# Designs tried in a protein design run: peptides against a protein of PDB entry 1EMU. Part 94

Target 1, 132 residues: chain A of PDB entry 1EMU
Amino acid sequence: PPYLKWAESLHSLLDDQDGISLFRTFLKQEGCADLLDFWFACTGFRKLEPCDSNEEKRLKLARAIYRKYILDNNGIVSRQTKPATKSFIKGCIMKQLIDPAMFDQAQTEIQATMEENTYPSFLKSDIYLEYT

## One batch from the design tools (peptide; made by RFdiffusion4, then SolubleMPNN)

Design b2_p23_8_s4 (from b2_p23_8, 6 letters changed)
Fold by OpenDDE base, seed 3:
Structure b2_p23_8_s4 (fold): chain B 132 residues (1-132), chain A 23 residues (1-23)
Amino acid sequence: as target 1 above (132 residues)
Amino acid sequence: MEEEEKEEEELLEELIEEEIAKK
């Protein structure tokens, strides 16, 4: 069943709507659901290919991601991203140089955080174990 | 929250929702 695949890799968990739902519920209880939301935001953002028609939308999204997750010094995403990474993102926003990959480093760092902490904890959680 | 920021927040929420919905 899918829940067994979720235990094999974070990738498998994040490729399953049910897995995502359970994991997000767990993260909310841990006060760090923003890790997952940010991760998906970065993925979705990167998929938006730059063109004249979506330039404004991409800038708005980039600013939204920045303000919600990076600029908030008390946020879990901000705390788990390196200063240089956050500075780079800020620079992109300020210069309005919105490359699809501008959040890649931050996403990598947040993914590492999940891999090292919340994902293993999830697999030991009542939420996951009761689902199995 | 100002209207412009609200719009950006809504775009962000939609982006996340759409990405998850594609799974």
Scores: peptide ipSAE 0.755, ipTM 0.949, DockQ to the pose 0.835; fails the geometry check
Fold by OpenDDE base, seed 1:
Structure b2_p23_8_s4 (fold): chain B 132 residues (1-132), chain A 23 residues (1-23)
Amino acid sequence: as target 1 above (132 residues)
Amino acid sequence: MEEEEKEEEELLEELIEEEIAKK
Protein backbone atom coordinates (compact mmCIF):
# COMPACT_ATOMS: atom_id res chain seq x y z
CA PRO B 1 0.00 0.00 0.00
CA PRO B 2 1.05 3.62 -0.56
CA TYR B 3 1.74 4.25 3.12
CA LEU B 4 4.66 1.84 2.95
CA LYS B 5 6.22 3.88 0.16
CA TRP B 6 5.78 7.00 2.28
CA ALA B 7 8.07 5.45 4.86
CA GLU B 8 10.71 4.71 2.23
CA SER B 9 11.19 8.30 1.06
CA LEU B 10 9.94 11.81 1.65
CA HIS B 11 9.58 12.15 -2.10
CA SER B 12 7.06 9.32 -2.17
CA LEU B 13 5.10 10.93 0.61
CA LEU B 14 5.01 14.26 -1.21
CA ASP B 15 3.82 12.59 -4.42
CA ASP B 16 0.64 11.29 -2.81
CA GLN B 17 -2.35 13.46 -1.94
CA ASP B 18 -3.28 11.33 1.04
CA GLY B 19 0.28 11.39 2.25
CA ILE B 20 0.48 15.15 1.84
CA SER B 21 -2.77 15.61 3.74
CA LEU B 22 -1.65 13.52 6.69
CA PHE B 23 1.81 15.04 6.75
CA ARG B 24 0.44 18.57 6.61
CA THR B 25 -1.93 17.81 9.47
CA PHE B 26 1.01 16.58 11.49
CA LEU B 27 3.09 19.63 10.62
CA LYS B 28 0.27 21.95 11.64
CA GLN B 29 0.20 20.31 15.06
CA GLU B 30 3.94 20.90 15.27
CA GLY B 31 3.57 24.52 14.19
CA CYS B 32 5.62 24.09 11.04
CA ALA B 33 3.19 23.54 8.17
CA ASP B 34 4.90 26.41 6.36
CA LEU B 35 7.81 24.09 5.59
CA LEU B 36 5.61 22.00 3.35
CA ASP B 37 3.72 24.89 1.82
CA PHE B 38 6.97 26.64 0.98
CA TRP B 39 8.32 23.48 -0.59
CA PHE B 40 5.32 23.18 -2.89
CA ALA B 41 5.40 26.87 -3.66
CA CYS B 42 8.99 26.57 -4.80
CA THR B 43 8.20 23.55 -6.93
CA GLY B 44 5.27 25.26 -8.57
CA PHE B 45 7.22 28.43 -9.13
CA ARG B 46 10.11 26.64 -10.81
CA LYS B 47 7.73 25.01 -13.27
CA LEU B 48 6.57 28.36 -14.61
CA GLU B 49 8.51 29.00 -17.79
CA PRO B 50 9.35 32.68 -18.08
CA CYS B 51 7.71 34.48 -20.98
CA ASP B 52 6.16 37.82 -21.75
CA SER B 53 2.67 36.65 -20.84
CA ASN B 54 3.51 35.48 -17.32
CA GLU B 55 6.28 37.88 -16.33
CA GLU B 56 4.06 39.93 -14.06
CA LYS B 57 2.53 36.85 -12.47
CA ARG B 58 5.93 35.35 -11.81
CA LEU B 59 7.12 38.53 -10.15
CA LYS B 60 4.02 38.65 -7.97
CA LEU B 61 4.47 35.04 -6.96
CA ALA B 62 8.13 35.55 -6.17
CA ARG B 63 7.29 38.53 -4.00
CA ALA B 64 4.57 36.57 -2.25
CA ILE B 65 6.90 33.69 -1.45
CA TYR B 66 9.55 36.10 -0.27
CA ARG B 67 7.23 38.11 1.95
CA LYS B 68 5.44 35.17 3.51
CA TYR B 69 8.31 32.79 4.15
CA ILE B 70 11.67 34.56 3.82
CA LEU B 71 11.08 38.07 5.14
CA ASP B 72 9.25 36.89 8.27
CA ASN B 73 12.10 36.51 10.74
CA ASN B 74 9.85 34.69 13.19
CA GLY B 75 8.73 32.13 10.63
CA ILE B 76 9.96 28.56 10.60
CA VAL B 77 11.11 28.82 6.96
CA SER B 78 13.16 31.92 7.67
CA ARG B 79 14.73 30.29 10.71
CA GLN B 80 15.65 27.20 8.70
CA THR B 81 17.22 29.00 5.73
CA LYS B 82 20.74 30.39 5.71
CA PRO B 83 21.30 34.14 5.73
CA ALA B 84 23.17 34.02 2.43
CA THR B 85 20.28 32.19 0.81
CA LYS B 86 17.77 34.71 2.06
CA SER B 87 19.98 37.58 0.96
CA PHE B 88 20.23 36.16 -2.53
CA ILE B 89 16.46 35.87 -2.80
CA LYS B 90 16.03 39.41 -1.53
CA GLY B 91 18.47 40.59 -4.16
CA CYS B 92 16.52 38.88 -6.92
CA ILE B 93 13.30 40.48 -5.74
CA MET B 94 14.80 43.95 -5.43
CA LYS B 95 16.41 43.73 -8.86
CA GLN B 96 13.32 42.07 -10.35
CA LEU B 97 15.54 39.33 -11.75
CA ILE B 98 13.16 36.43 -11.39
CA ASP B 99 14.86 33.23 -12.49
CA PRO B 100 12.84 30.01 -12.20
CA ALA B 101 15.58 28.56 -10.02
CA MET B 102 15.85 31.49 -7.61
CA PHE B 103 14.30 29.51 -4.73
CA ASP B 104 16.13 26.25 -5.38
CA GLN B 105 18.71 26.64 -2.64
CA ALA B 106 16.09 27.65 -0.10
CA GLN B 107 13.92 24.71 -1.10
CA THR B 108 16.88 22.38 -0.69
CA GLU B 109 17.53 23.70 2.80
CA ILE B 110 13.90 23.34 3.82
CA GLN B 111 13.76 19.86 2.34
CA ALA B 112 16.80 18.93 4.40
CA THR B 113 15.07 20.27 7.50
CA MET B 114 12.07 18.06 6.85
CA GLU B 115 14.24 15.04 6.07
CA GLU B 116 16.18 15.39 9.30
CA ASN B 117 13.38 16.26 11.69
CA THR B 118 9.71 16.44 10.81
CA TYR B 119 9.57 13.58 8.32
CA PRO B 120 11.08 11.01 10.70
CA SER B 121 8.85 12.30 13.48
CA PHE B 122 5.81 11.96 11.23
CA LEU B 123 6.57 8.29 10.67
CA LYS B 124 6.49 7.81 14.44
CA SER B 125 3.35 9.87 14.92
CA ASP B 126 -0.07 8.61 15.91
CA ILE B 127 -1.44 10.17 12.72
CA TYR B 128 0.68 7.97 10.50
CA LEU B 129 0.61 4.84 12.63
CA GLU B 130 -3.15 4.88 13.01
CA TYR B 131 -3.47 5.23 9.25
CA THR B 132 -1.42 2.09 8.70
CA MET A 1 -2.73 44.09 4.10
CA GLU A 2 -2.44 46.07 0.90
CA GLU A 3 -4.59 45.06 -2.03
CA GLU A 4 -1.53 44.22 -4.07
CA GLU A 5 -0.15 42.00 -1.35
CA LYS A 6 -3.51 40.33 -0.96
CA GLU A 7 -3.52 39.49 -4.64
CA GLU A 8 -0.02 38.10 -4.39
CA GLU A 9 -1.03 35.96 -1.43
CA GLU A 10 -3.98 34.59 -3.35
CA LEU A 11 -1.74 33.73 -6.28
CA LEU A 12 0.57 31.91 -3.91
CA GLU A 13 -2.24 29.91 -2.34
CA GLU A 14 -3.47 28.99 -5.79
CA LEU A 15 0.00 27.87 -6.82
CA ILE A 16 0.31 25.56 -3.83
CA GLU A 17 -3.15 24.11 -4.30
CA GLU A 18 -2.47 23.43 -7.96
CA GLU A 19 0.71 21.54 -7.18
CA ILE A 20 -1.01 19.35 -4.63
CA ALA A 21 -3.95 18.75 -6.94
CA LYS A 22 -1.62 17.36 -9.60
CA LYS A 23 -0.56 14.52 -7.34
Scores: peptide ipSAE 0.755, ipTM 0.949, DockQ to the pose 0.841
Fold by OpenDDE base, seed 4:
Order: C-alpha cells, then structure tokens, then sequence
Structure b2_p23_8_s4 (fold): chain B 132 residues (1-132), chain A 23 residues (1-23)
C-alpha cells in the first residue's frame, strides 16, 4: 500500500495526495507547515518557463514567496535557510532578475530540514501510525 | 500596496494548490 512507500522516501510521500494531506496535518501541529508549502511553491515556480506573457506573473510570485517565507526572520523557513541563500534571493528580487532556479538552493535547504527532522518524526507520529 | 500584496498572496496559494492537485 502507498503508506509503505511513504516510509521509504520523502519523495514518495510528497508524490501522493493522501500522504501530503497527512504530512501537512502533522506539520501544522508542529507549527511548521510552511516548510511544505514553501517546497511546493518552489517546485511550481521553477516549472514556469520565462516568456513575455508570464513575466509579470513570475515576478509577482517571486515577490510573494520572498515576502512570505524569506523576508520574515521569525518564520520557520527563514530560520532554516542560510543567510547567504536569503541574501541571494533578496538580490534577485531587488534586481528583478527572476530566474526559474532562483529558489533552488533554498528549496534544497528546506528539503534537507524535512528529511532530517520533520519527516522522521512524522513516521513516528500517531497520525501516520494510526493510518497504517 | 495592500491590494498588490493580496494579489501576490492569492497567486502563491493557487500555485501551491495546483502543484498538490497534480499529484
């Protein structure tokens, strides 16, 4: 069953709507749902191919991601990303140089945070265990 | 300013929802 695959890799968990739902519920209880939302935001953003028709949309999205997750020093995403990474993103926003990969390093750092902390904890949680 | 930020937030929410919906 899918829940067994969820325990094998974070990738499998994040590729399943039921898995995502359970994991997000868990993260909300831990006060760190932003980790997951940011991860999906970065993935979605990277998929947007730059062109004349979506330039403004991409800039708006980049600013939204920056303001919500990077700029706020009290946020969990900000606390789990390196200063140099945040500085780079800020620079991109200020210069309006919006490369599809501009959030890649931040996403990598947040993914590592989930892999090392919240994901293992989720697999030990009542939410996951009661589902199995 | 507030309206622009609200629009950006809505775009972000839609982006996340779309990614999850594709799974």
Amino acid sequence: as target 1 above (132 residues)
Amino acid sequence: MEEEEKEEEELLEELIEEEIAKK
Scores: peptide ipSAE 0.754, ipTM 0.948, DockQ to the pose 0.925
Fold by OpenDDE base, seed 5:
Structure b2_p23_8_s4 (fold): chain B 132 residues (1-132), chain A 23 residues (1-23)
Amino acid sequence: as target 1 above (132 residues)
Amino acid sequence: MEEEEKEEEELLEELIEEEIAKK
């Protein structure tokens, strides 16, 4: 069953809507749902191919991601990303150089945070165990 | 919150929702 795959890798968990839902609920209880939302935001953003018609939209999205997760010093994402990574993102925003991969390093760092902390805790949580 | 920021936040919410919905 899918829940067994979820225990094998974070990737499998994040590739399943039920898994995402349960994990997000858990993260909300832990006050760190932004980790997951940011991860999906980065993934979605990277998939947007730059073109003349979506340039403004991509810029708006990049600014939104930056303002909500990176600029907020009190946020969990900001606390779990390196200063150099945040500085790079800020630079992209300021220069309006919106490369699809501009959030890749930040996403990697947040993914590592989940792998090392919240994901293992989720597998020990009542939410997951009761689902199994 | 300014109208521009509100629009950006809505776009962000939509982006996340769409990405999860594709799973």
Scores: peptide ipSAE 0.755, ipTM 0.949, DockQ to the pose 0.845

## One batch from the design tools (peptide; made by RFdiffusion4, then SolubleMPNN)

Design b2_p24_1_s1 (from b2_p24_1, 8 letters changed)
Fold by OpenDDE base, seed 4:
Structure b2_p24_1_s1 (fold): chain B 132 residues (1-132), chain A 24 residues (1-24)
Amino acid sequence: as target 1 above (132 residues)
Amino acid sequence: SAAEEEKEEDELLEELIEEEIASV
């Protein structure tokens, strides 16, 4: 069953609607749902191929991601990303150089945070165990 | 206004996240 695959990898968990729903509920209870939302935001952003017609939209999205997750020093995403990574993103925003990969390093760092902390905790949570 | 612009940006972000999750 899918829930067994969720225990094998975070990738499997995030590739399943039910898995995402349960994990997000867990993260909300832990006060760190922004980790997952940021991860999906980065994935969605990277898929937006630069072109003349979507340049403004991409800039707006990049600015929103920056303000919501990177700039907020009290946020879990900001606390779990390296200063150099955050500085790079800020530089991109200031220069309006919006490369599709500009959030890749931050996403990698947040993914590592989930792998090392919240994902293992989720697998030990009542939410997951009651689902099994 | 700046506030209105940021609100629009935030809405775009929410839509992006929702669409990405829904696409899984």
Scores: peptide ipSAE 0.781, ipTM 0.963, DockQ to the pose 0.927
Fold by OpenDDE base, seed 1:
Structure b2_p24_1_s1 (fold): chain B 132 residues (1-132), chain A 24 residues (1-24)
Amino acid sequence: as target 1 above (132 residues)
Amino acid sequence: SAAEEEKEEDELLEELIEEEIASV
């Protein structure tokens, strides 16, 4: 069953609608849902084609991601990303150099945070265990 | 205004996240 695959890898969990739903619920209870939201934001952002018609939208999205997750030093994403990574993103925003990959390093660091902490905890949670 | 612009940006972000999750 799918729930067994979820225990095999975070990737499998995040490739399943039910898995995402349960994991997000768990993260909300832990006060760290922003980790997952940021991860998906980065993925979605990277998929946007850089072209003239998307330039304004991409800039707006980049600004939103920066403001929501990077700029706030009290946020979980900000606390779990390296200063150099945050500085790089800030630089991109300030220079309006909006490369599709500009959030990749931050996404990697947040993914590592989930792998090391929240994902293992989820597999031990009542939410997951009750589902199994 | 700046507030209106940020609101629009936040809405775009929310849409992006939900669309990405829905695409899985």
Scores: peptide ipSAE 0.781, ipTM 0.963, DockQ to the pose 0.931
Fold by OpenDDE base, seed 3:
Structure b2_p24_1_s1 (fold): chain B 132 residues (1-132), chain A 24 residues (1-24)
Amino acid sequence: as target 1 above (132 residues)
Amino acid sequence: SAAEEEKEEDELLEELIEEEIASV
């Protein structure tokens, strides 16, 4: 069953609608839902092909991601990203150099945070165990 | 206004996340 795959990898969990739903519920209880939202935001952002018609939209999105998750020092994403990573993103925003990969390092760091902390905790949570 | 612009940006972000999750 899918829930067994979820325990094998975070990737499998995040590749399943039910898995995402349960994990997000868990993260909300832990006050860490922004980790997942940021992760999906980065993935979605990277998929947007840069072109003249998308330039404004991509800039707006980048600014939104930066403002919501990176700039807020009280946020879990900000606390779990390296200063150099955040500085790089800020630089991209300020220079309006919006490369599809500009959030890759931050996403990697947040993914590592989930892998090391919230994901293992989820697998031990009542939410997951009751689902199994 | 700046507030209106940020609201628009937030809406775009919300849509992005929703679409990405929905695509799974």
Scores: peptide ipSAE 0.780, ipTM 0.963, DockQ to the pose 0.933
Fold by OpenDDE base, seed 5:
Structure b2_p24_1_s1 (fold): chain B 132 residues (1-132), chain A 24 residues (1-24)
Amino acid sequence: as target 1 above (132 residues)
Amino acid sequence: SAAEEEKEEDELLEELIEEEIASV
């Protein structure tokens, strides 16, 4: 069943609507749902190929991601990303150099945080165990 | 205004996240 696959990899969990729902609920209870939201934001952003017609939209999205997750020093995403990574993103925003991959390093770092902390905790949580 | 611009940006972000999750 899917819940067993969820325990095998974070990838399998995030590739399942039910898995995402349960994991997000867990993260909200832990006060760190921003980790998952940021991860999906980065994935969605990267899929937007730059062109003349979507330049404004991409810039607006990049600024939003930066303001919500990177700029907030009290936020979980900011605390779990390297200073150099945050500085790079800030630079891209300030220079309006909005490459599709500009959040890749930050996404990698946040994914590692989830892999090492929240994902294992989720598998030990009452939410997951009661679902099984 | 700056506040209005940020509100629009936030809405775009929320939409992006929702669409990405829905695509799974």
Scores: peptide ipSAE 0.780, ipTM 0.963, DockQ to the pose 0.928

Design b2_p24_1_s2 (from b2_p24_1, 7 letters changed)
Fold by OpenDDE base, seed 5:
Structure b2_p24_1_s2 (fold): chain B 132 residues (1-132), chain A 24 residues (1-24)
Amino acid sequence: as target 1 above (132 residues)
Amino acid sequence: SMAEEEEEEERLLEELIEEEIASK
């Protein structure tokens, strides 16, 4: 069943809507749902192809991601990303140079955080175990 | 206004996340 695949890899968990729902619920209880939301935001952002018709939208999205997750020093995403990574993102925003890959490094760092901490904890959680 | 612009940005972000999850 899918829940067994979720225990095999974070990738499998994040490719399943039921898995995502349970994991997000768990993260919310732990006060760190922003990790997952940021990860999906980065993925969605990268998929947007730059063109004349969506430049404004892409800039707005980049600003939103930056303000919500990177700028707030008290936020978990900010705390789990490297200063150089955050500075790079800030630079892109300030210069309005919005490359599809501008959040890739930050996403990688947040993914590592989930792999090392919240994902293993989820697999030991009542939420996951009761689902199995 | 600045507040309205930020609200729109937040809305766009929420939609982006929802769409990505819905694509799974």
Scores: peptide ipSAE 0.765, ipTM 0.956, DockQ to the pose 0.962; fails the geometry check
Fold by OpenDDE base, seed 4:
Structure b2_p24_1_s2 (fold): chain B 132 residues (1-132), chain A 24 residues (1-24)
Amino acid sequence: as target 1 above (132 residues)
Amino acid sequence: SMAEEEEEEERLLEELIEEEIASK
């Protein structure tokens, strides 16, 4: 069943709508749902191919991601990303150089945080265990 | 206005996340 694959890798969990729903519920209880939302935001952003027609949209999205997750020093995403990573993103925003990969390093760092902390905890949670 | 622009940015972000999850 799918829940067994969820325990094999975070990737499998994040590639399943039911898995995502359960994991997000867990993260909300832990006060760190922003980790997951940021991860999906980065993935979605990277998929947007730069062109004349979506330049404004991409800039708006980049600003939104930056302001919501990176700029706020009290946020969990900000706390789990390196200062150099955050400064790079800020630089991109200020220069309006919006490369599809501009959030890749931050996403990698947040993914590592989930892999090492929240994902293992989820697999031990009542939410997951009761589902199995 | 600045407030309207920020609201638009937030809306776009929410839609981006929802679309990504819905694609799974």
Scores: peptide ipSAE 0.762, ipTM 0.955, DockQ to the pose 0.955
Fold by OpenDDE base, seed 3:
Structure b2_p24_1_s2 (fold): chain B 132 residues (1-132), chain A 24 residues (1-24)
Amino acid sequence: as target 1 above (132 residues)
Amino acid sequence: SMAEEEEEEERLLEELIEEEIASK
């Protein structure tokens, strides 16, 4: 069953809507749902191919991601991303150089945070174990 | 207004996340 695959890799968990739902619920309880939302935001953003017609939209999205997750010093995403990474993102926003990969490093760092902390905890949580 | 612009950006972000999850 899918829940067994979720225990094999975070990737498998994040590729399943049911897994995502359970994991997000868990993260909310832990006060760190922003980790997951940011991760998906980065993935979705990267998939948007830059072109003249979506340039404004991409800039707006980049600004939104930056303001919500990176600029907020009290946010868990901000706390779990390196200063150099945040500075790079800020630079992209300020210069309006919105490359599809501009959040890749931040996403990697947040993914590592989940891999090292919240994901293992999730697999030990009542919400996951009761689901199995 | 600036507030309206930020609201639009937030809406776009929420939609982006929802669409990504829905694609799974």
Scores: peptide ipSAE 0.764, ipTM 0.956, DockQ to the pose 0.939; fails the geometry check
Fold by OpenDDE base, seed 1:
Structure b2_p24_1_s2 (fold): chain B 132 residues (1-132), chain A 24 residues (1-24)
Amino acid sequence: as target 1 above (132 residues)
Amino acid sequence: SMAEEEEEEERLLEELIEEEIASK
């Protein structure tokens, strides 16, 4: 069953709507749902192909991601991303140079945070175990 | 206004996340 795959890799968990739902519920209880939301925001953003018709939308999205997750020094995403990474993103926003990959390093760092902490904890949680 | 612009950006972000999850 899918829940066994979820225990084998975070990637498998994040590729399943049921898995995502359970994991997000767990993260909310831990006060760190922003980690997951940011991760999906980065993935979605990277998939947007730059073109004349979506340039403004991409800039707006980049600004939104930056303001919500990177700029807030008290936020968990900001606390779990390196200063150099945040500085790079800020630079992209200020220069309006919005490359699809501009959040990749930040996403990698947040993914590592989940891999090392929240994902293992989720697999030990009542939410996951009761589902199995 | 600036506030309205930020609200739009936030809405776009929420939609982006929802669409990504819905695609799974």
Scores: peptide ipSAE 0.763, ipTM 0.956, DockQ to the pose 0.934; fails the geometry check

Design b2_p24_1_s3 (from b2_p24_1 with L2E D5E L6E E7K N16L R24V)
Fold by OpenDDE base, seed 2:
Structure b2_p24_1_s3 (fold): chain B 132 residues (1-132), chain A 24 residues (1-24)
Amino acid sequence: as target 1 above (132 residues)
Amino acid sequence: SEEEEEKEEEELLEELIEEEIASV
């Protein structure tokens, strides 16, 4: 069953609608749902191919991601990303140089945070265990 | 206004996340 695959890798969990739903519920209870939302935001952003017609939209999205997750020093995403990574993103925003890959390093760092902390905790949670 | 701009950006972000999750 799918729930067994979820225990094998975070990738499998995030590739399943039910897995995402349960994991997000767990993260909300832990006060760290922003980790997952940021991860999906980065993935979605990277998929947007730059062109003349969507340049403004991509800039707006980049600013939104930056302000919500990177600039907020009290936020869990900000606390779990390296200063150099945050500085790079800020530089891209200020220069309006919006490369599709500009959030890749930050996403990698947040993914590592989930792998090392919240994902293992989820597998020990009542939410997951009651589902099995 | 700046507030309107920030609201628009937030809405775009929410849509982006929702669409990405829905595509899984």
Scores: peptide ipSAE 0.752, ipTM 0.952, DockQ to the pose 0.936; fails the geometry check
Fold by OpenDDE base, seed 5:
Structure b2_p24_1_s3 (fold): chain B 132 residues (1-132), chain A 24 residues (1-24)
Amino acid sequence: as target 1 above (132 residues)
Amino acid sequence: SEEEEEKEEEELLEELIEEEIASV
């Protein structure tokens, strides 16, 4: 069953609707759902192909991601991203140079955080174990 | 207003996340 694959890799967990739902619920209980939301935001943002018609929207989205997750020093995403990474993102926004990959490094760092901490904890959680 | 702009950005972000999760 899919839940066994979830224990094999975070990638498998995040490639399953039920897995995402349970993991997000767990993260909310731990007060760190922003990790997953940010991860999906970065993925979604990267998929937006730059063109004349969506330039303004992409800029707005980039600013939104920055303001919600990077700029907030009290947020878990901000605490789990490196200063140089955050500075790079800020620079892109200030210069309005909105490359699809501008959040890639931050996403990588947040993914590593999940891999090392919240994902293993999820596999030991009541919500996961009761599902199995 | 600036507040309205921030709200719009937040809504766009929420939509982006929801759509991405739904696409899995």
Scores: peptide ipSAE 0.751, ipTM 0.952, DockQ to the pose 0.933
Fold by OpenDDE base, seed 3:
Structure b2_p24_1_s3 (fold): chain B 132 residues (1-132), chain A 24 residues (1-24)
Amino acid sequence: as target 1 above (132 residues)
Amino acid sequence: SEEEEEKEEEELLEELIEEEIASV
C-alpha cells in the first residue's frame, strides 16, 4: 500500500495526495508546516517558465516567497536555511534577477531539514501509525 | 497601496502552493 512507500522515501510521501495531507497535518501540529509549504512553493515557482508575459507575476511570487519564508527571522524556514543562501535570494530579489532556480539551494536545505527531523518523526507519529 | 500589493503577492503564493499540491 502507498503508506509503505511513504516510509521508503520522502519523495514518495510528497508524491501522494494522502501522504501530503497527513504529513502536513503532522507538521502543523509540530508548528512547522511552513517547511512543506515552502518546498512546494519552490517547486511550483521553478516550473514557471520565464517569459515577457509572466515576468511581473514571477517577481511578485519571488517576493512573496522571500517575505514569507526567508525574511521572517522567526520562521522555521529562515532558521533552517544558511545565511549565504538567504543572502543570495535577497540579492536576486533586489536585483530583480528572477531565475527559476533561485530557490533551489534553499529548497534543498529545507528538504534536508525534513529528511533529518520531521520526516522521521512523522513515521513514528500516531498520525502515520494509526493510518497504517 | 503597499498593503494591497503585499496581499496580492500573498494570494499569488497561496495559489501557487495549492496548485502545486493539487497537481500531485
Scores: peptide ipSAE 0.750, ipTM 0.952, DockQ to the pose 0.937
Fold by OpenDDE base, seed 1:
Structure b2_p24_1_s3 (fold): chain B 132 residues (1-132), chain A 24 residues (1-24)
Amino acid sequence: as target 1 above (132 residues)
Amino acid sequence: SEEEEEKEEEELLEELIEEEIASV
């Protein structure tokens, strides 16, 4: 069953609607749902192909991601990203140089945080265990 | 206004996240 795959890798968990739903519920209880939301925001952002018609919206999205997750020093994402990474993102925003990959390093760092902390905890949670 | 701009950005972000999750 799918829940067994979820225990094998975070990737498998995030490739399943039910897995995402349960994991997000768990993260909300832990006060760190922003980790997952940021991860998906980065993925979605990277998929947007730059073109003249979406340039403004891409900039707005980049600014939104920056303001919500990077700029807020009290946020879990900000606390789990390195200063150099945040500085780079800030620079991109200020210069309006919005490359599809501009959040990749931050996403990697947040993914590592989930891999080492919240994902293992989820697999030990009542939410997951009761589902199995 | 700046507030309206920020609200629009937030809405775009929420839409992006929900669409990405829904596409899985």
Scores: peptide ipSAE 0.751, ipTM 0.952, DockQ to the pose 0.953

Design b2_p24_1_s4 (from b2_p24_1 with L2E D5E L6E E11R N16L R24K)
Fold by OpenDDE base, seed 1:
Structure b2_p24_1_s4 (fold): chain B 132 residues (1-132), chain A 24 residues (1-24)
Amino acid sequence: as target 1 above (132 residues)
Amino acid sequence: SEEEEEEEEERLLEELIEEEIASK
C-alpha cells in the first residue's frame, strides 16, 4: 500500500495527496508546516516557464515566496536556510532577475531539514502509525 | 497600495501551492 512507500522515501510521501495531507497535519502540530508549503511553492515556481505573458506574475510569486518564508527571521524556513542562500534570493528579487531555479538551493536546504528531522519524526508519529 | 500588492502576492502563492499539491 502507498503508506509503505511513504516510509521508503520522502519523495514518495510528497507524491501522494494522502501522504501530503497527513504529513502537513503532523507538521502543523509541530509548528513547521511552512517547510512543506515552501517546498511545494519552490517546485511550482520552477515549473513556470518564463515568457512575456507571465513575467509580472513570476515576479510577484518570487516576491511572495521571499516575503513569506525568507525575509521573516522568526520563520522556520528562514532559520533553516543559510544566510548566503537568502542573500542570493534577495539579490535576484531586487534586481528583478527571476530565474526558474532561483529557489533551488533554498529548497534543497529545506528538504534536507525535513529529511533529517520532521520526516523521520512523522514516521514515528501517531498520525502515521494510526493510518497504517 | 503596498497592502493590496502584498495581498495579491499572498493569493498567488496560495494558489501556486494548492495547484502543485492538487497535481499529485
Scores: peptide ipSAE 0.756, ipTM 0.953, DockQ to the pose 0.954
Fold by OpenDDE base, seed 4:
Structure b2_p24_1_s4 (fold): chain B 132 residues (1-132), chain A 24 residues (1-24)
Amino acid sequence: as target 1 above (132 residues)
Amino acid sequence: SEEEEEEEEERLLEELIEEEIASK
């Protein structure tokens, strides 16, 4: 069953809507749902192909991601990303150089945070164990 | 206004996340 695959890899968990729902519920209880939302925002953003017709939208999205998760020094995402990574993102925003991969390093760092902390905790949580 | 622009950005972000999750 899918819940067994969720325990094998975070990637499997994040590829399943039921898994995402349970994990997000857990993260909300832990006060760190922004980790997951940011991860999905980065993935969605990277999928947007740059072109003249979506340039404004991509810039707005990049600014939104930056303001909500990176610029907020009190946020969990900001606390779990390296200063150099945040500085790079800021530079992209300020220069309006919006490459699809501009959030890749930040996403990697947040993914590592989840892998090392919240994901293992989720697998030990009542939410997950009661589901199994 | 600046506030309206920020609200638009936030809306786009929420839609982006929702669409990504819905695609799974």
Scores: peptide ipSAE 0.757, ipTM 0.953, DockQ to the pose 0.955; fails the geometry check
Fold by OpenDDE base, seed 5:
Structure b2_p24_1_s4 (fold): chain B 132 residues (1-132), chain A 24 residues (1-24)
Amino acid sequence: as target 1 above (132 residues)
Amino acid sequence: SEEEEEEEEERLLEELIEEEIASK
């Protein structure tokens, strides 16, 4: 069953809509759902290939991600990303150098946070255990 | 307006996340 794979890796959990739903519910209860939303935002953003037709959209998205998750000093994402990483992102926004990989380091750091904390806790949660 | 622009950015972000999750 898929839920067994979820316990094997975070990647498996995040590649399953049911797993995502349960994990997000758990994260909301923990007050850190932004970790997951940011992770997906970064993934989605990276998939957008730069071209003339989507330049404006990509810039808007980059700004949105920056403002919502990086600039918010009280947010969980901001607290779990390194200052140098946040500064780099800010620089990209200010220079309007919107590379598809501009959020990769931040995503890596947030993924590590989930791996080390929320993901293990999720596997011990009532939400997951009752599902199994 | 600036507020409208920010609302659009937020909408685009929400759509991006939803689309990514829906792709799974």
Scores: peptide ipSAE 0.758, ipTM 0.953, DockQ to the pose 0.959
Fold by OpenDDE base, seed 3:
Structure b2_p24_1_s4 (fold): chain B 132 residues (1-132), chain A 24 residues (1-24)
Amino acid sequence: as target 1 above (132 residues)
Amino acid sequence: SEEEEEEEEERLLEELIEEEIASK
């Protein structure tokens, strides 16, 4: 069943709506749902093909992601991303150089955080175990 | 206003996340 795949790979968990729902619920209880939201924001952002017609939208989205997750020094995402990574993102925003991959390094770092901490904890949580 | 612009950005972000999750 799908929940067994979730235990084998974070990727599998994040590719399943039921898995996402349970994991997000868990993260909310842990006060770190922003990790997952940021991860999906980065993925969604990267999928937007740059063109003249969506340039303004992409800039707005980039600013939104930056302001909500990177600029907030008290946020879990900001605390779990390296200063150089945050500085790079800031630079892109300030220069309005909005490459689809501009959040890739930050996403990688947040993914590593989940892999090392929240994901293993989720698999040991009552939420997951009761689902199985 | 700046506040309205920020609200729009936030809305766009929420929609982006929702759409990504819904695509699964």
Scores: peptide ipSAE 0.756, ipTM 0.953, DockQ to the pose 0.961

